# Ledger of designs, part 223: peptides against a protein of PDB entry 3EFO

Target 1, 262 residues: chain A of PDB entry 3EFO
Amino acid sequence: SQLADLYKSCETDALINFFAKSAFKAVLHQPLKVIREILVNQTAHMLACYRKNCASPSAASQLILPDSMKVLPVYMNCLLKNCVLLSRPEISTDERAYQRQLVMTMGVADSQLFFYPQLLPIHTLDVKSTMLPAAVRCSESRLSEEGIFLLANGLHMFLWLGVSSPPELIQGIFNVPSFAHINTDMTLLPEVGNPYSQQLRMIMGIIQQKRPYSMKLTIVKQREQPEMVFRQFLVEDKGLYGGSSYVDFLCCVHKEICQLLN

## One batch from the design tools (peptide; made by RFdiffusion4, then SolubleMPNN)

Design b2_p28_5_s1 (from b2_p28_5, 9 letters changed)
Fold by OpenDDE base, seed 5:
Structure b2_p28_5_s1 (fold): chain B 262 residues (1-262), chain A 28 residues (1-28)
Amino acid sequence: as target 1 above (262 residues)
Amino acid sequence: SSYVAFDMSNEEVLKEQLDALLDEYLAS
């Protein structure tokens, strides 16, 4: 059907871009709570319409998503928890205003990366492979004290080091003996020259490619103060200020869909 | 399949489905 074709062609990245800009524009004249409710409502209506008109009959206990929107709820939840729509005490008014303006001008690819960063396990790099490591979920649950992770959202780049990061990797990246010797004030990695260092730099370069802004590198040690800033980019984690987990969000959406169809 | 179905009646199953879906998505 025509409607089925429409859903098939409606990609998540385009939807998030549209919803983000619409919501961020509404910030100027509507309360944040109302904006968030509208976003949830719009999501529920789209999915309810799909279930009613496009999807095969299924149990009411199932949440049915078209394939093109299979990860839409993830991004939508991240959008709802963004500091522009969900104010956080640690985020200044100026920062919220800045992010709002940035998103208003972002393309589809930029907004996708912005709302869900790439988190790469750098400690798993194979120096003999040119392939980027598979990204992991943007959650603290995917970090490890023994690991080193690179996070990028198109605006910021972080290199996170666990307290038990392998000394050989620390030596390879920073040319220092241990975790304690790493200087987190630097914004550039030293030119160590070994294969691991070169590969990491290459990966960083690839991530930077075709991004409109130059991402400043921030080196973050686990359990140090700057880690708090880093954790704000773990977008799947539940916040302390009204954000929901992904599971909770799905339950909320499903409940609203059922209400619409009853 | 043209659609994805999540089992909302069992949280553990749901989490497993989400993990599988997102891991696959992020790896692509």
Scores: peptide ipSAE 0.639, ipTM 0.951, DockQ to the pose 0.795
Fold by OpenDDE base, seed 4:
Structure b2_p28_5_s1 (fold): chain B 262 residues (1-262), chain A 28 residues (1-28)
Amino acid sequence: as target 1 above (262 residues)
Amino acid sequence: SSYVAFDMSNEEVLKEQLDALLDEYLAS
């Protein structure tokens, strides 16, 4: 059917870009709470329509998503939790305004990365490989106290270090003997020159490539106070200021769909 | 398939489904 074909053609990255720009424009005229409600409603209506008209019959307890929108909910939740739509005390008005302006000019690739960051387990790097490690879900559950992770969203880059990060990797990256010796005030990695350091720098370069803005590097130690900022980029987790976890959001959307169809 | 289905009635199954979906997505 024509409707089915329409859903097949709707790519999540394009949808999120559209919804983000629409919502961010609406910020000038509507309360944030209303905007968030509209986004949820629109999401539910889109998916309800699909279930009603395009999907095969299934149990009411199932959440049915077209393949083209299989990751739409996670991105939508990220949008809903963005500081432009969900105020955070730690984010200044100027910063929020800045992000709003940036997103309004972003293409689909940029906005996708902005709302759902790349989180790379660099502690598993193969120094002999030219391939990037597979990204992991942006959730604390995927972090490891023994791990080192690189997070990037097109504007910011974080290097997160677990409290039990391997000393040899710490030495390789920072040229210091232990986790405690890492200076988190630095915004550049030292030129150590070993294969691991070179590989990490290469990865950082690849991530920076094709991005319109230079990402500032922030080094984060697990369990230190600045880690709280980093955790805000773990977009699948429950937010501190009213943002839902991905699972919670799915439940919310499913409930809304059921209300529309039943 | 043309669509994906999440089991919203079983949290454990849901988590597994999400893991499979997102891990695959992020690896692509």
Scores: peptide ipSAE 0.667, ipTM 0.957, DockQ to the pose 0.801
Fold by OpenDDE base, seed 1:
Structure b2_p28_5_s1 (fold): chain B 262 residues (1-262), chain A 28 residues (1-28)
Amino acid sequence: as target 1 above (262 residues)
Amino acid sequence: SSYVAFDMSNEEVLKEQLDALLDEYLAS
């Protein structure tokens, strides 16, 4: 059917770009609470329509998503928790205004990365491989005290170091003997010249490629104050200001779909 | 298949399904 074909062609990245721009435009005219409710309703209605008209009958206890939208709820939840739609005291008015304006000009690929950052386990790098490590979920639960992670959202780049990061990697990246000696005020990695350092720099370069803005590097040590800023980019984590976990959001959407169809 | 089905009746199963799906998605 035409409707089924439409759902197959509607990919998550395009939808999120559309929803984000629509919502961010609405901020000027509607309360944030109303905008968030509209987004949830639109999500539920879209998925309810799919289940009713495109999907085969299934148990009411199942949430059915077209393959093209299999991760749509993840991105939608991230959008709902963005500082533009869910104000946070630690985010200034100017910063919110800045982000709103930036998103209004973003293409599909840019907004996708912006709302769900790429988080890479750098400590797992194989110096003999030219492939990027597989990204992990943007959650504190995926971090490890022994790990080193690179996070990028198209605007910012963070290098997060666990308190128990391998000394050999610290030496390889920073040319210092230990975690305590790392200078977090630097915005550029030293050119140490060893294979690991070179590969990390290459990865950072690849991430920066095809991005419209130059990402400033921030080095973050676990348990230091600047880590709080880094944690704001772990978009899957439940916020303290009314944001839901991904599971909670799915339950909410599922409940609303059931109400629409039953 | 052309669709994904999540089991909303069992939170443990749901979490496992989500982990598998997202890990695969992010690895691609």
Scores: peptide ipSAE 0.645, ipTM 0.951, DockQ to the pose 0.777
Fold by OpenDDE base, seed 2:
Structure b2_p28_5_s1 (fold): chain B 262 residues (1-262), chain A 28 residues (1-28)
Amino acid sequence: as target 1 above (262 residues)
Amino acid sequence: SSYVAFDMSNEEVLKEQLDALLDEYLAS
């Protein structure tokens, strides 16, 4: 059907770009709570329409998503928890205004990365491979005390180090003997010159490539104060400011879909 | 398939489905 074809062509990244810009524009005239409710309603209506008109009959206990929107709820939940739509005390009015303006000018690829950062397990790097390591979910559950992770959202870049990071990797990256010797005030990695250091620098270069803004690097040690800032970019986590977990959000959307179809 | 179905009646199954889907998505 024509409607089915429409859903097949409706890509998540384009939808999130549209919803983000619409919501961020509405911030000037509507309460944040109302904007968040509208986004949830719009999501539910879109999916309810698909279930009603395009999907095969299925049990009411199932949430049915077209393939083109299979990760839409993830991005939508991230949008709902963004500091522009969900105020956080540690985020200033100026910072919220700045982020709002930036998103209003972002293309599809930029907004996708902004709302769901790329998180790479650097400790798993194969120095002989030209491939980037597979990204992991932006959640604390995917971090490890023995790991080193690089996070980038198009505006910021973080290198997170677990308290039990391998000393050989620390030496390879920072040219220091241990975790305790790492200087977190640095914004540039030293050019140590070994294969691991070179590979990491190449990865960082690839991530920076084709991005409109130069990402400042922040070195983060686990259990130190700056880690709190880093954790704010783990967008799948619920956080402390009223956002939902992904599962909770799906349940909410599913409930609303059922209500619309009853 | 043209769609994805999540089992909302079982949280453990749902989490497993989500993990599989998102891991595959992020790897692509």
Scores: peptide ipSAE 0.638, ipTM 0.951, DockQ to the pose 0.789

Design b2_p28_5_s2 (from b2_p28_5, 9 letters changed)
Fold by OpenDDE base, seed 2:
Structure b2_p28_5_s2 (fold): chain B 262 residues (1-262), chain A 28 residues (1-28)
Amino acid sequence: as target 1 above (262 residues)
Amino acid sequence: SSHVALDMSDLEKLKEQLDAILDEHLAE
């Protein structure tokens, strides 16, 4: 059907870009709560329409997603949890205004990265490989105390270190003997000159490449106070200030779809 | 397939389905 073809032609990154700009524009004239409700409603209506008109009958316990929108909910949840739409005490009015303006000018690729950061397990780096490590889901469940992860969203870059991260990697990156010796006040990695350090710097360079803004590096040690900021970028997890986990959001959307169709 | 069907009644199955979807997405 024509409607089915329409859904096939939709791309999640384009949709999120559209919804983000629409919502961020609405911030000037509508309450944040209303904007968030509208976004959820729009998501539910789009998916309800697909289920009704484009999908074969299925059990009520199933959430049916077009292939083109199979990751739409996770990005929508990220949008809903963004500081522009969900105020956070640690985010200043100026910062919120800044992010709003930035998103209003972002292209599809930029907004996609902005709402769902790239999280790379750099402790698994093959120094002989020219490929970036495979990105992992932005959730605490994908972190490990023995791991080192690089997170980037186009504006910020974090290097997260587990409390049990390998001393040899710590020495390779920071030229210090242990986790305890890492200075988190650093905004630049030292040029140690070993293959691992060079590879990490290369990766950081690739991530920074073609990004319109220079990302400031923040070193984060697990279980230290600054980790709280880092955890806010684990966008699939439940937020500290009212944001839902991805699974909880899916349940919410599913419930609303069922209400629309019944 | 033209669509995916997430099982909202089985949390473990749902998690597995989401793993498949998102891991594939992030690999692109």
Scores: peptide ipSAE 0.699, ipTM 0.963, DockQ to the pose 0.793
Fold by OpenDDE base, seed 4:
Structure b2_p28_5_s2 (fold): chain B 262 residues (1-262), chain A 28 residues (1-28)
Amino acid sequence: as target 1 above (262 residues)
Amino acid sequence: SSHVALDMSDLEKLKEQLDAILDEHLAE
């Protein structure tokens, strides 16, 4: 059917870009709570329509997603939890305004990265490979106390270090003997010059060159206060200020779909 | 397939399904 074809042609990144811009425009005239509710409703309606008209009958306990939208809920939840739509005390009004303006001009690729950051396990780098490590899910569950992770969303870049990060990697990156010696006030990595350091810098460079804005580097040590800021970019996790986990959001969407169809 | 069916009645199964979906997505 034409409707089925429509869903097949839809791309999540394009949809999120559209919804983000629409929502961010609405911020000027509508309460944030209302905007969030509208986004959830729109999501539910799209998926309900698909289930009703494009999918074969399935158990009520199943959430049916078109293949083209199988990650839509994840990104939608990220949008809902963005500081523009969900106020956070640690985010200034100016910063919110800035992000709002940026997103309003972002292309599809930029907005996708903005809402769902790249989280790269740097500790697994092969210095002999020019290939970027595969990104992992933006959740604390995918972090490791023994690991080092690079997070980037097009505006910010974080280097997160587990409390048990390998000393040899710490030495390689920072030229210090241990985790305790890492200075988190640094905004630039030292030019140590070893293969691992060079590889990391190369990766950072690759990430940066693909984006229109210069990303400031923040070094984060696990269990220190600044890590709280970093955790806000773990977008699949439950937020501190009312944002749902991905799973909880799915449940919410599923419930609403069922209400629409049953 | 043309669609994915997430099992909302089994949390563990759901998590596995989500792992498959998102890990694949992020690997692209």
Scores: peptide ipSAE 0.704, ipTM 0.964, DockQ to the pose 0.801
Fold by OpenDDE base, seed 1:
Structure b2_p28_5_s2 (fold): chain B 262 residues (1-262), chain A 28 residues (1-28)
Amino acid sequence: as target 1 above (262 residues)
Amino acid sequence: SSHVALDMSDLEKLKEQLDAILDEHLAE
């Protein structure tokens, strides 16, 4: 059917770009609460329509997603939790305005990265490999106290270090003997010159490549105050200011779909 | 399959399903 073909042709990254720009434009003349409600409603209606018209009957306890939209909910939740749509005290009005304008000009690839950051386990790097490590989910559950992670969203770059991160890696990256000696005020990694340092710098360069804006590096130590800012980029986790976890959002969407169909 | 069915009645199963979906997505 034409409707089934439509769903097959829809791509999540394009949809999120569209929804983001539509919502961010609406900020100029509608309350944020209303905009968020509209986004949730649109998501539920799209999925309800698919379940009703394009999918075989299934148990009410199941949430049915077309394959092309199987990751749509997580990105939609990220959009809903963005500081433009969900204001946070630590984000200034100017910063919100800036981000709103940036997104309005973003292409599909840029907006995808912006709403769901790339989180890379740097501690697993193979210095003999040219491949990037596989990205992990943006959740605290995927972090490790023994690990080192690089996070990037196209505007910001963070290097997160666990309290028990390997001293040899710390030495390799920062040329200091221990975690305690790392200077978090620096925005550039030192030129240590060893293979691991060079590999990390190469990865950072690849991430920066083809991005329209230069990402400033922020070094973050686990359990220090600046980590709270970093955690706001773990977009799958429950937010501090009313944003839901991914699982909670799925439950919300599922309930609304059931209400529409029953 | 043309669609995925998430089990909303079993949290552990749901988490496993989400792991499969998102880990695969992020590996692309």
Scores: peptide ipSAE 0.694, ipTM 0.962, DockQ to the pose 0.790
Fold by OpenDDE base, seed 5:
Structure b2_p28_5_s2 (fold): chain B 262 residues (1-262), chain A 28 residues (1-28)
Amino acid sequence: as target 1 above (262 residues)
Amino acid sequence: SSHVALDMSDLEKLKEQLDAILDEHLAE
């Protein structure tokens, strides 16, 4: 059917870009609560329509997602939790305005990265390989106290170090003997010159490549105060200020779909 | 298939399904 073809042609990244710009434009004349409700309603309506008209009958306990939209909910939740739509005490009005303006000019690839950061397990790097490590889900559950992770969203870059991160990697990256000696005030990695350092710098370069803005590097130690800022970029987790986890959001969407169809 | 069916009644199953979906997505 024509409708089925439409869903097949939809791409999540394009949809999120559209919804983000639409929502961020609406901020100028609608309450944030209303905007968030509209986004949820639109998501539910789209999926309800698909279930009704394009999918085979299924149990009410199932959430049916078109293949083209199978990751739409996670990105939608990220959008809903963005500081532009969900105010946070630590984010100033000016910062929210700034981010709003930035997103309004972002292309599909930029907005996708902005709402769902790239999180890379740096501790798994193979210095003999030119391949980037596979990104992991943006959740605390994917972090490890023994690990080192690089997070980037197109505007910010974080290097997160677990409290038990390998001393040899710390030495390789920072040229210091231990975790305690790492200076988190640094915004640039030292040019140590060993293969691991070079590989990390290469990865950072690749991430920075084709991005319109230069990402400032923030070094974060686990369990130190700046980690709280870092954790806000773990977008699948439940937020501190009313943002839902991915699972909670799915439940919310599912309930609304059921209400629409019953 | 043309769609994915998430089991919303079984949290563990749901988590596994989400892992599969997101891991595949992030690998692209």
Scores: peptide ipSAE 0.684, ipTM 0.960, DockQ to the pose 0.796

Design b2_p28_5_s3 (from b2_p28_5 with H3S R11K T13K E16Q A18L S19E Y25A)
Fold by OpenDDE base, seed 4:
Structure b2_p28_5_s3 (fold): chain B 262 residues (1-262), chain A 28 residues (1-28)
Amino acid sequence: as target 1 above (262 residues)
Amino acid sequence: SSSVAFDMSDKEKLEQQLEELLDEALAE
């Protein structure tokens, strides 16, 4: 059917881009709570339509998504928890305004990365490989106290270090003997010159080359205050300021779908 | 398949399915 074809052609990244821009535009005229509700409703309506017109019969207890939208709820939840739509005390009004404006001009690829950052386990780098390490889920559960992670969302870049990060890696990256000696005020990695450092710099360069904006590097040590900022980019985690977990969001969406179809 | 189905009646199963799906998505 025409509808089925439409859903097959609707990619999540494009949809999120559209929804984000629509919502961010609405921020100027509508309360944030209303905007979030609208987004949820729109999501539910879209998926309800799919279930009604395109999906094969299934139990009401199931949430059915077209393959092209299989991760749409994840991204939608990320959008809903974004600081533009969900105010956070630690984010200034100016910063929110800035991000809003940037997103309004972002392409599909940029917005996708913005709402779901790339989180890379740097501690697993193979210095002999030019391939980027596999990204992990943007959740604290995927971090390790013994690990070092690079996070990038197209606007910001973070290097997160666990409290038990290997001293040899710390030495390799920062040329300091221990975690305690790392200066988090640095915005650039030192040019240590060893293979690991060079590989990391290369990776950072590759990430930067793919983005239109210059990403400032923030070094984050686990359990220090600045980590709170970093945690905001772990978009799958439950928000501290009213954001839902992914599971909770799915339940919410499913409930609304059922209400629409029953 | 053309569609993905999540069983919303079983939280544990749902969580597992979500983990698998998201892991796969990241691998793409």
Scores: peptide ipSAE 0.477, ipTM 0.904, DockQ to the pose 0.811
Fold by OpenDDE base, seed 2:
Structure b2_p28_5_s3 (fold): chain B 262 residues (1-262), chain A 28 residues (1-28)
Amino acid sequence: as target 1 above (262 residues)
Amino acid sequence: SSSVAFDMSDKEKLEQQLEELLDEALAE
């Protein structure tokens, strides 16, 4: 059907860009709670329409998503937890306003990265490979105390170091003997000149490439205070100040779909 | 596949399906 074809053409990244800009514009005129409710309702309505008009008959306990929107709820949940729509005490009004304005001008690729950051396991780098390490899910469950991870969302870049990160990698990156010697006040990595350092710098360069803004690097040591800021970028995790897990969000959406169709 | 179906009555299965889906999506 024509409607089915329409859903096939509606990709998640484009939809999130649209919803984000719509919601962020509404922030000036509507309460955040209302905006969040509208986003959930819109998601439910879209999926309800698909179920009614495009999907094959299935049990009411089933949540049916078109393939083009199979990860839409994930990004929608990230949008709902964004500091622009869900105020966080650690985020200043100015920062929130800044992010709002930036998103309003973002293209599809930029907004996708913004709402779901790229998280790379740097400790797994193959210095002989020209390929970027495979990104992992933006969740604490994917971190390890023995690991080093690079996170980027187009605006910020974080290098997270586990408390048990390999000393040889620390030496390779920072030219210091141990985790304790790492200076987190630095915003630039030293040019150590070894293959590992060069590879990391190359990766950072690739990530920065084609991004409209220069990302400031923040060094984060596990279990230190700045890690709390870093954790806010692990968008799949439930935040300290609200928001739902992805599963909980899906349940909420499913419930609303059922209400719409019954 | 034109659509993805999740069984919302089984949380464990749902979580597993979601993990697989998201892993695949991230790999793309």
Scores: peptide ipSAE 0.487, ipTM 0.908, DockQ to the pose 0.803
Fold by OpenDDE base, seed 5:
Structure b2_p28_5_s3 (fold): chain B 262 residues (1-262), chain A 28 residues (1-28)
Amino acid sequence: as target 1 above (262 residues)
Amino acid sequence: SSSVAFDMSDKEKLEQQLEELLDEALAE
């Protein structure tokens, strides 16, 4: 059917871009609560229509997603938890306005990265390889006290260091003897010149490449105050201000789908 | 298949399935 073909052709990144821009435009004339409800409703309606018209029959306890939208809910949840749609005390009105304006001009690739950052385990780098390390899920559960991670969302770049990160890597990156000696006020990595430092800089360059905005680097030590800001970019985490876990969001969507089809 | 199915009645299995799905998606 035409509808089935439509769902096959719809990619999550394009949908999120569309929904984000639509929602962010609506911020000008609708309450945030209403906007969030509309997004959930739209998601449920889309999936209900798919189940009704495109999907094979299945038990009511099943949530059926087209393959092209198999990860749509996680990105939708990230959108719903964004500071533009879900106000956070630590985010100023000006900052929300700024982000809103930026997203309104973002392409599909930019918005995808914005709503779901790239999180790279830098401590696993092979200095002999030019390949980027495999990205991990944007969750605190994927961090390690012994690890070093680079996070980028197209606007911000963070280098997160665990309290037990290897001294040799700290020396390699910062040219200091220990974690305690790292200056978090720095916005640029020193040019140490060793292979590890060079590799990290190369990776940062690759991440920055093809991005419309220059990402400012923030160095973050685990358990220090700036880490709280960093954690806000771990978009899969529930957060403190009313955001849902992915599972909770799926349950919510599923319930609404069932209501629509019953 | 053109679709993915999640069993919403079993939270543990759901979480596991989601973990696998998202890990695979990130690897693409």
Scores: peptide ipSAE 0.488, ipTM 0.908, DockQ to the pose 0.820
Fold by OpenDDE base, seed 3:
Structure b2_p28_5_s3 (fold): chain B 262 residues (1-262), chain A 28 residues (1-28)
Amino acid sequence: as target 1 above (262 residues)
Amino acid sequence: SSSVAFDMSDKEKLEQQLEELLDEALAE
């Protein structure tokens, strides 16, 4: 059917791009709360329609998603928690306006990365391998005090260092003896020249490649004040400013779907 | 499969399924 074909053709990244631009345009004319409610409502309507017309019969306690939208709720939740739609005191009006404008011009790939950053456990790098480390979930639960992580969202790049980061890695990256000696004011990594440093620089280069904007590097130490900014990019975590956990969001969507189908 | 089903009555199962789903998605 035409409807079934539509759901098969709809990809999450394209939908998020569309919804983001639509919502960000609406920011100029509608309250943020209303915009967020509309997004949730639209999500629920799409999924309710699928369940009613395309999905096989299932228990009311189940949330049924088409395969093409299997991760849609994750990214929708990220969109809803974005500083453009959910104001944060630490984000200035100018910065929020800037981000809004940027997203309005982003392609599908760029917006996807923007709303769900890439978080790489670079402490696991094998200097003998050309393989990049697999990205992990953008959550504090995936961080470790012993780890070093690189986060990038197409606009910003962060190098996060755990308080117990291996001294040998710190030496390899920064050419300093310990965590305490790392200068977080630098925006460029020193060219130490060892294999690990070279590998990290290569990874950073790959991440920067094909991105329309040059990402400024911010070095972040765990438990220092600037880490709070970094944590804002851990988009799966429950926000401090009214954002829901992913599970809570799914429950909300599911509830609304059930209401629509009753 | 053509669709994915989440059991909303079991939080633990839901969380596990989501973890697997996102891990797979990130690996792509």
Scores: peptide ipSAE 0.484, ipTM 0.906, DockQ to the pose 0.798

